# Designs tried in a protein design run: peptides against a protein of PDB entry 7RZF. Part 291

Target 1, 358 residues: chain A of PDB entry 7RZF
Amino acid sequence: PFQEEHLKQLYKIVPIKDIRNLYVTFPIPDLQKYYKSNPGHYLGHLIGHEGPGSLLSELKSKGWVNTLVGGQKEGARGFMFFIINVDLTEEGLLHVEDIILHMFQYIQKLRAEGPQEWVFQECKDLNAVAFRFKDKERPRGYTSKIAGILHYYPLEEVLTAEYLLEEFRPDLIEMVLDKLRPENVRVAIVSKSFEGKTDRTEEWYGTQYKQEAIPDEVIKKWQNADLNGKFKLPTKNEFIPTNFEILPLEKEATPYPALIKDTAMSKLWFKQDDKFFLPKACLNFEFFSPFAYVDPLHCNMAYLYLELLKDSLNEYAYAAELAGLSYDLQNTIYGMYLSVKGYNDKQPILLKKIIEKM
Target 2, 358 residues: chain A of PDB entry 7RZF as posed
Amino acid sequence: PFQEEHLKQLYKIVPIKDIRNLYVTFPIPDLQKYYKSNPGHYLGHLIGHEGPGSLLSELKSKGWVNTLVGGQKEGARGFMFFIINVDLTEEGLLHVEDIILHMFQYIQKLRAEGPQEWVFQELKDLNAVAFRFKDKERPRGYTSKIAGILHYYPLEEVLTAEYLLEEFRPDLIEMVLDKLRPENVRVAIVSKSFEGKTDRTEEWYGTQYKQEAIPDEVIKKWQNADLNGKFKLPTKNEFIPTNFEILPLEKEATPYPALIKDTAMSKLWFKQDDKFFLPKANLNFEFFSPFAYVDPLHSNMAYLYLELLKDSLNEYAYAAELAGLSYDLQNTIYGMYLSVKGYNDKQPILLKKIIEKM

## One batch from the design tools (peptide; made by RFdiffusion4, then SolubleMPNN)

Design b2_p26_8_s2 (from b2_p26_8, 15 letters changed)
Fold by OpenDDE base, seed 3:
Structure b2_p26_8_s2 (fold): chain B 358 residues (1-358), chain A 26 residues (1-26)
Amino acid sequence: as target 1 above (358 residues)
Amino acid sequence: SESFRIILDIINNADTIKKSLTEELF
């Protein structure tokens, strides 16, 4: 376990790759025995959320962060870490103190709202879907993974323990939240901008770094993190599938896509799944425009349009992706390509949102 | 220090953790 001397530390690390990352790490108790409630997953889901009023949404709006991940990580026997990792912009690298302040403001919001049973239920439902429709893994990797987790879970539960949530434990959520405090923080900043500014070399990898104590005034600023009114709990994920009915194979099902609709403005091909029998579909749309590639200006406008469209969809995309839906948007020489994939039950909802933004 | 090795293991496995957190999320 980290002693007090290992807390409130800042590490400036020189990477080999050109990356800018911030790691905000908190020592937490070993949560392995609480896998049925998984309070670290609950907190990771909220802290790592990308929807409106999320930590990432606010940090992106400031131009400081590209991506954010929050969650528990194994340490050694008897302790874990909770880690918030962000990909920093060049501007974000200048605002690390403010980024961490926003992290503590969001954590303070979670404390003020308290544990939400509906959020736990959402995580439970998502994990149950993920387990039920889990893809086949390579046998060698899967057996090695299972052999590893047999140290942590009963034999009867070893296949389900990483997925199936059973118990809402608000007490454990609060216990972990109580460890996510400025006095318990360890910060690592990874950037090439620290080249030639380090005083230590790591023994195993030769990684150059500098270790500094975080000033008490900075710790106090983070301790006094106010409730930022921009932070909100997420809304319920509307993309979580509830219907998993597999329609019977049609008697005339073709091995190839059949043309089922032909109009002056649209053609529709359909192929039923005859192999996998999953409650999933792949919707592919090709939009034709004579203007898309008529000249360099229109080509650039079509590109810019798609980038703006993707940006406008980011908040929905995340909730859809969590629910096992995905979309792809690409420029073509003829116009635009849209793909929507995943559980067929909620695909119409995602598709409607995409089309409404277009 | 062992404490720094854990951070480096986090960083060096960050592609694997981004992948595993992405593989746990996806």
Scores: peptide ipSAE 0.026, ipTM 0.558, DockQ to the pose 0.401
Fold by OpenDDE base, seed 1:
Structure b2_p26_8_s2 (fold): chain B 358 residues (1-358), chain A 26 residues (1-26)
Amino acid sequence: as target 1 above (358 residues)
Amino acid sequence: SESFRIILDIINNADTIKKSLTEELF
């Protein structure tokens, strides 16, 4: 485990690639034995959430961060890390202290709300769906992975242990949250802007870096992180599938899409899945407009319309994606293309929301 | 040194970690 001298450290790192990243790392106990409750996953789900009132939503609204990932990472035997990683904008690189303040404000919000059993249940349901309908992996890679995880899980559970949650353990969630404190922080900032400003070179990779202690005043600022009223827990995810019924193959099922509706305003083709037998569908819509490509003005207006539509759908995009739903919107020379893919149970909900925004 | 290695491994494998953390989150 890191000793006290290894905590409250800032690393300024020069990357080879032109990247701007912030890593906020906390040493945590080994959670391996708690895989059935997976408190680190629970916290990663909330801290990494992209919906309204999330940490990422606030940081994006300020133009400081593009992406955020939160979660546990394996360390050495007997300890782990919890890491919050963000992709920084150029402006965000100037506001790292305030970004970390917002991280602690969000963590403080999680403490104030306490562990939520419904959030655990959503994680459990999502993971159960992911396990049940897991795609076939390449045998070589899969076998090697399974061979590795046999060191960590009982043989009977080795296939399920990474997915299936069993126990809601609020005590363990609180225990991990208690480790996510400013006094336990390790910060790494990765940017080319530190070129020529480093004093150390890493022995193995030759990475140039500077290490400095985080000032006590900054630590105190983060320790005094208040409740930011902009931060909220996510709403329940309405896109989580609950029905996985596979309809029987129709007797007259054709190997090609059949025209099932033909009207002056619409044609509909249908192809039942005769190969995969998954509770998934692909809905594809082509909207025709004589105005879409009539001139450069209309073409640009159609483009702007789709960008605005996509922006207006961002509130649902992440929740849908978590639930294994996706959509795509594209301009065509004839008008617009919409695709909705994933579990068929909740596709009508997502489609309805898209059409209501159109 | 080991702490820094973990960060460097994270940085050098950032795409893999983003994918793995996303794959662990999903």
Scores: peptide ipSAE 0.023, ipTM 0.392, DockQ to the pose 0.387; fails the geometry check
Fold by OpenDDE base, seed 5:
Structure b2_p26_8_s2 (fold): chain B 358 residues (1-358), chain A 26 residues (1-26)
Amino acid sequence: as target 1 above (358 residues)
Amino acid sequence: SESFRIILDIINNADTIKKSLTEELF
């Protein structure tokens, strides 16, 4: 495990590619034996959440961060890391201390709310869906992966252990949260802006870096992170599928989409899945407007409308994506295209929300 | 638009059918 001299460290790293990343890392105990409760996944789900009141939502609103990933990562035998990784904007690179303050404010919010069994249940349900309807992998890669994870899981559970949650363990969630403290932090900033400002070279890859102790005043600032009233737990994900019934093939099922409705205002084609037998559908809508491409002004207005619509749908996009739903909105020369894809059970909910915003 | 109302009507009818099927099964 890291000793005290390895904690509260800042690494400034020069990348080969033009990238700006922040890694906030905490050493944590080995959680491998707790795979059935997976407290690190619970925390990663909340810290990495992209919905309203999330850490990412607030950092994006400030223009500092593009993306955020939170979760556990394997270390050496007997310990792990919890890592919060963000893609930094140019402005965000100037506000790293404040970004990390917001991370600790969100972590403090998680402590104040305590472990939530409903969040664990959503993670359990999502993982169960992901396992049950897992796509086919290339046999060579899959076999090699399974052979590797046989060292970590019982043979009987090796296929399920990465997915299926069994036990809500609030004690383990709290134990991990207690490690996510400023005194335990290791910070790495990756940016080309550190070129010519480094004093060390990594032995194996020749990566240039500088190591600095984080000032005690900065650590204290993070330790005194208040409850930021902008941070909220996510709402329950209404897009999680619960019905996976596959309807029997119709006796007269056509190999091509059949026209099942023809009206003055709409045509509807339908094709049943005769190949995959998944509880999934693809809904495609083409909206026709004689104004869509009539002149450059209307074209630009139609474009702006879709960009505003997409922005207004961001509140649902992440929750839908987690649940295996997706949508796509595009301008066409005839008007607009909408696609909704994924588990058919909750597609009507997502479609309704899209149409209500339109 | 009228096209959006048609989609909403389809969704609402689907929900009504789903509710009726669930009420007949319990």
Scores: peptide ipSAE 0.007, ipTM 0.368, DockQ to the pose 0.013
Fold by OpenDDE base, seed 2:
Structure b2_p26_8_s2 (fold): chain B 358 residues (1-358), chain A 26 residues (1-26)
Amino acid sequence: as target 1 above (358 residues)
Amino acid sequence: SESFRIILDIINNADTIKKSLTEELF
């Protein structure tokens, strides 16, 4: 729907809320008919990835961006957008051109690597898990959502169409990637720092804004985005659960945690799930140390240790979270607390990694 | 312009879009 005159535009927008956001938007074809392959989801997964070698990881390392979201968005009938949205730091607001350069370097990396079937398979498996173990929604919200999506999907698929991927379509991934070019870009920067620097007011909401053409030299700079050697495809997510077996209740199962191990160095309580029957567990560990809170120095050392440990675990946190695993680490007056929650199949892997970093 | 309305709709619904994009990603 956009003509050339609508592309390569920069919008500086004054928000009501104190927010700093960058929206990098590309017009793309209507992908609705391709929901079974969902090439926009594939690209959103990679562009929005938070692991090592990701776009977000590099932009965070520079102090420019806090969060990043990539994905398709509905436009109007017959077209969509692909949007990369970032939460900008104050410093990042000064480096928008360089942030967008890094986006195009990452997109160029995706072109160079080509479509990866294993990435599609991970998306498929994650979505299948999310669908299979979907929580109960409030009926009112759920009904309204279903009523809306009935316009987009066959009745027989309306419950599954947003989740279940079926077809790996490298051709469609490449087609979308070919639209993610500097010549097709629309940039919006949202910041209160533009107050008093705008020349237009939006008719409906009174939002103050300025529209500018992006200079041809900047477009050329982005078109010449090289391969940045810091960008890598993610590694395979080892935390994706594959076993969902529910063990039968023991005949002597107690309604309360039973002490199953008692030693000089450890006590272990166990309770089987007798209520939810989910392939999930909660592991809670309390580590006792007489040194944790003996004086202000040791207290601060215990705090610093835990912050360093958390930082060292960030490489796994995102991949674990995607797979429905979580962990929590806290200092206590007695030592440390560790919690590991989620699908029980891969909890030992996450727990092992945590303990190896400790 | 209609093109600007789309951007404003994106911004005004940013929390919903973030949720939908995160719910599509996650």
Scores: peptide ipSAE 0.016, ipTM 0.315, DockQ to the pose 0.385

Design b2_p26_8_s3 (from b2_p26_8, 15 letters changed)
Fold by OpenDDE base, seed 3:
Structure b2_p26_8_s3 (fold): chain B 358 residues (1-358), chain A 26 residues (1-26)
Amino acid sequence: as target 1 above (358 residues)
Amino acid sequence: DESVRIILDIIENADEIKKSLTEELF
């Protein structure tokens, strides 16, 4: 267990790779026995959320962070860590104290709102979908994984324990939130900018690092994190599939895509799934424009348009991806390609949002 | 110190951890 001397520490680490990362870590109790409620997953879902009013949305708006991940990680026997990891921009590297302040402001928002049963229900539904339609893994890897988790779960539950949530435990969520405090923080900053500024070398990897105590004034600043009015709980995820009906194979189903609509402005090809029998679809759209590749200017404008479109879709993309929907947007020499993949039930919702942003 | 090793194990496996934390999210 980390003693008090191991808390409120800042580690400046020199990576081999050119990466800029921040790790904000909190020692937490062993939550393994609470797998049926998984309070760490609930908190990871909210802290790692990418929607409007999320921690990541605000930190991205500042230009400080590219990506954010939050969740529990196994430690040694009898303790775990809650980790918030962010990919830092060059500017974000200069604002680490402010980034961590925003983390504590978001955590304070979670405390103020309290545990939400509807959020737990979404996590439960998402995990149930993921379990039900889990892809076939390589037998060797899967067997090794199952052999490992047999140490933690009953044999009867070993296949379901990592997925199926059963119990809403607001008390456990609050217990973990109470550990996510500035007095319990360990910070690691990973950047090549610390090269030649370190005083220690790690014994096993030879990694150069510097360890510093976080100043009490900085800890106090984080302890006094106010409610930032920009932080909000996510809205309900509209992309969670509820209909998993598989339509019967048509008698005239072709092994190849058949042309089902031909008009002056569009051709539609369709192939029914005759192999996997999943409640999933792949929608592929090729948009033709004579202007998309006519000259270097138009080519660059079409590229910029897609980058801006992707950026404008990020908030929806995340909620869709959580629900097993994905999209892809690419420039082609003829115009633009759009793909929408995943559970067919909510694909029309995602497609509509994409088309409305276009 | 074991405390730094845990961070380094987190960093070296950061892609796997990002993947595991994203696989826990996805």
Scores: peptide ipSAE 0.062, ipTM 0.742, DockQ to the pose 0.443
Fold by OpenDDE base, seed 5:
Structure b2_p26_8_s3 (fold): chain B 358 residues (1-358), chain A 26 residues (1-26)
Amino acid sequence: as target 1 above (358 residues)
Amino acid sequence: DESVRIILDIIENADEIKKSLTEELF
């Protein structure tokens, strides 16, 4: 385990690629034996959430962060890390202390709310869906992966262990949350802006870096992180599928889409899945407007409209994506195209949300 | 994943270097 002198450290790292990343790392106990409850996944789900009131939503609203990932990662034998990684904007690179303050404010919110069994249940359901309808992998890669994870899981559970949650363990969630403290933090900032400002070179990769102690005043600011009223737990994910019934093939099923509705305002083609037998559908809508491409002004207005529409749908996009639903909105020379894909059970909900925003 | 591994490796190596320097000072 890291000693106290290895904690509260800042690493300034020069990348080869033009990237700006922040890594906020906490040493945690080995959670491998708790794979059935997976407290690190629970915390990663909340910290990495992209919905309204999330950490990412707030940091994006400030223009500091583009993306956020949170979760547990394997370390050496007997310990793990919890890592919060963000893609920094140029402005965000100037506000790293404030970004980390917001991380601790969100963590403080999680402590104040305590472990939520409904969140665990959603994670369980999502993972069960992901397992049940897992896509085929390349046999060579899959076999190699399974051979590797046989060192960590019982043979009987090796296929399920990475997916199936069984036990809600609020005690373990609290235990991990108790490790996510400023006194336990290790910070790495990756940016080309540190070129020529480093004093060390990493032996194996030749990466240039500088190591600094984080000032006690900064640690104290993070320790005094208050409850930020902008942070909220996510709402229940309404897009999680619950019905996986596959309808029998129609006797007259055509190999191609059949025209099932023809009206003055709409044509509808339908093709039943006769190949994959998955509880999934693809809904494709082409909207026609004589104004879409009439002149450059209308073209640009149609483009701006779709960008604004996409932005207004961000609140649902992440929750839908977690549940295995996706949508796509594109301009066409005739108007606009909408696609909704994924589990058919909750597609009507997502489609309704899209139409209500349009 | 690879970038985080590299950073962790850098952080770990920095700690080993620091540990070695601290152990050599004692």
Scores: peptide ipSAE 0.026, ipTM 0.490, DockQ to the pose 0.033
Fold by OpenDDE base, seed 1:
Structure b2_p26_8_s3 (fold): chain B 358 residues (1-358), chain A 26 residues (1-26)
Amino acid sequence: as target 1 above (358 residues)
Amino acid sequence: DESVRIILDIIENADEIKKSLTEELF
């Protein structure tokens, strides 16, 4: 276990690659025995959320962060870590203290709102879907993974333990949140900008680093993190599939797409899945415009239109992705291409939102 | 320092951690 002298430390690390990362790490109790409630996953889901009012949304709006990941990591036996990792911009590297302040403001928001059973239920539903429709893994890798996790889970649960949530445990969520405090923080900043400014070399990897105590003033600043009104809990994810019915194969099903609609303005091809039998579909649309590629101006305008359209859809993209839906928008020489993929149940909702923004 | 090693292990496995943390989200 980390002793008090290992807490409130800042590490400046020189990477081999040109990367800029921030790791904010908290020692937490061993949560393995609580796999049925998985409070670390609940917190990772919220802290790592990309929707409106999320931590990432605010940090992106400032131009400080590109990506954010939050979750638990195994430590040694008897303890774990909760880690918030962000990809820093060049500007974000100058604002690390303020980035961490925003992290604590978001954590404070989570404390103020308290554990939400509906969020747990969404995590439960998402994980159940992921388990039920899990793709085939390479047998060697899968067997090795299962052999490893047999040390942690009962034999009867070994296949389900990493996916199936059973118990809402607000007490455990609060317990983990109580460990996510400035007095327990360990910060690592990874940047080439620290080259020639380090005083230590790690023995095994040869990584150059500097270790510093975080000033008490900075710790106090983070301890006094107020509620930031920009931070909000996510809205309910409308894209979570609930219907998994697989329609019977049509008697006249062809191995190739059949033309099922032919009009002056549209052609529609359909192929039923005769191979995978999954509650998934691929919807592909090609929109034709005589203006799309008529000259360089129109081509650039069509490109700009799609970039603006994608930007306007960002609010739905993450929620759709979490629910196993994706979309793609591309310019073509004939106009535009739209693809919507994933669970068929909620595809009409995503498609409608895309078309309403077009 | 074991403490630095853990951070370095986090950094070296950052892609796996990112993948694990993202795979835990899916």
Scores: peptide ipSAE 0.035, ipTM 0.722, DockQ to the pose 0.445
Fold by OpenDDE base, seed 2:
Structure b2_p26_8_s3 (fold): chain B 358 residues (1-358), chain A 26 residues (1-26)
Amino acid sequence: as target 1 above (358 residues)
Amino acid sequence: DESVRIILDIIENADEIKKSLTEELF
């Protein structure tokens, strides 16, 4: 659908909201028929990854980007887009060319490593967990959504098609990666800084914009993107739950938390789930220290300690969150509060990592 | 230009696109 004249274009757009966004878009074939392998989801998972050696991690380290999202979006009939969207800092707005260079360096890393079946398996497992433990939606919204997707999926698969991956298709992953090239790029920069610098107005929305061709030198710079040694594939996600067994209710199960351990150094309360019957738990720890709030210096040291602890745990936070685990760390006037929530199977792994960093 | 409309449709629906592209973290 896009001719050469529509490619290698830069759009500078004035938003209504005070936002700074970059959209790097690639026209791709219609992948709807490949929903069982979903190569766009595989690539979105890797390009949008937030762990060590990710695209986002490097762009954050430079202070250029706050958030990154990657994936496929429907276009018109018979084609899609692959979109990389970033939230730009003020500094990042000045370094858009270099941000896009890093995107192509990461894409080049994905080409060099090739399709990874273990990454597909993690996506499959995450989506299966998502489907199995999906929350109840409001009937009106759910019905409208299902009615819409009935145009795309067989009736027997309409409930599962958006979630359940079935087929590893490295050929389709490579095909999509081959479309993610500088010669196919369309760039949109959204910023109020373009106000008064535009020459066009869109007819329907009245949006002010400027269209420019991306210089051939810049395209060539992106085409010659080398392997940046800072980019790495993610490690295997150790937090993906594999055990979903719900333990039977104890005969003496109390409707309230029971004190199950009382020592000079610790008290432990336990309440079994008797309502939801989910393979999930909430672990809450209150640590008491007489020094936590004794004076302003100790209070600030306790705060600094938790900020450093949180920073040291960032490498696990994203992988845990993807797997349906979360943690929270807070200062209290009595000391420190820790909460660990989500699927119970891998909570001990996350808790151990937190304690080892403490 | 249909090519500009597609970009603008992406921008206007950016919140929905972001939601659709963000893996539903549970």
Scores: peptide ipSAE 0.050, ipTM 0.734, DockQ to the pose 0.418

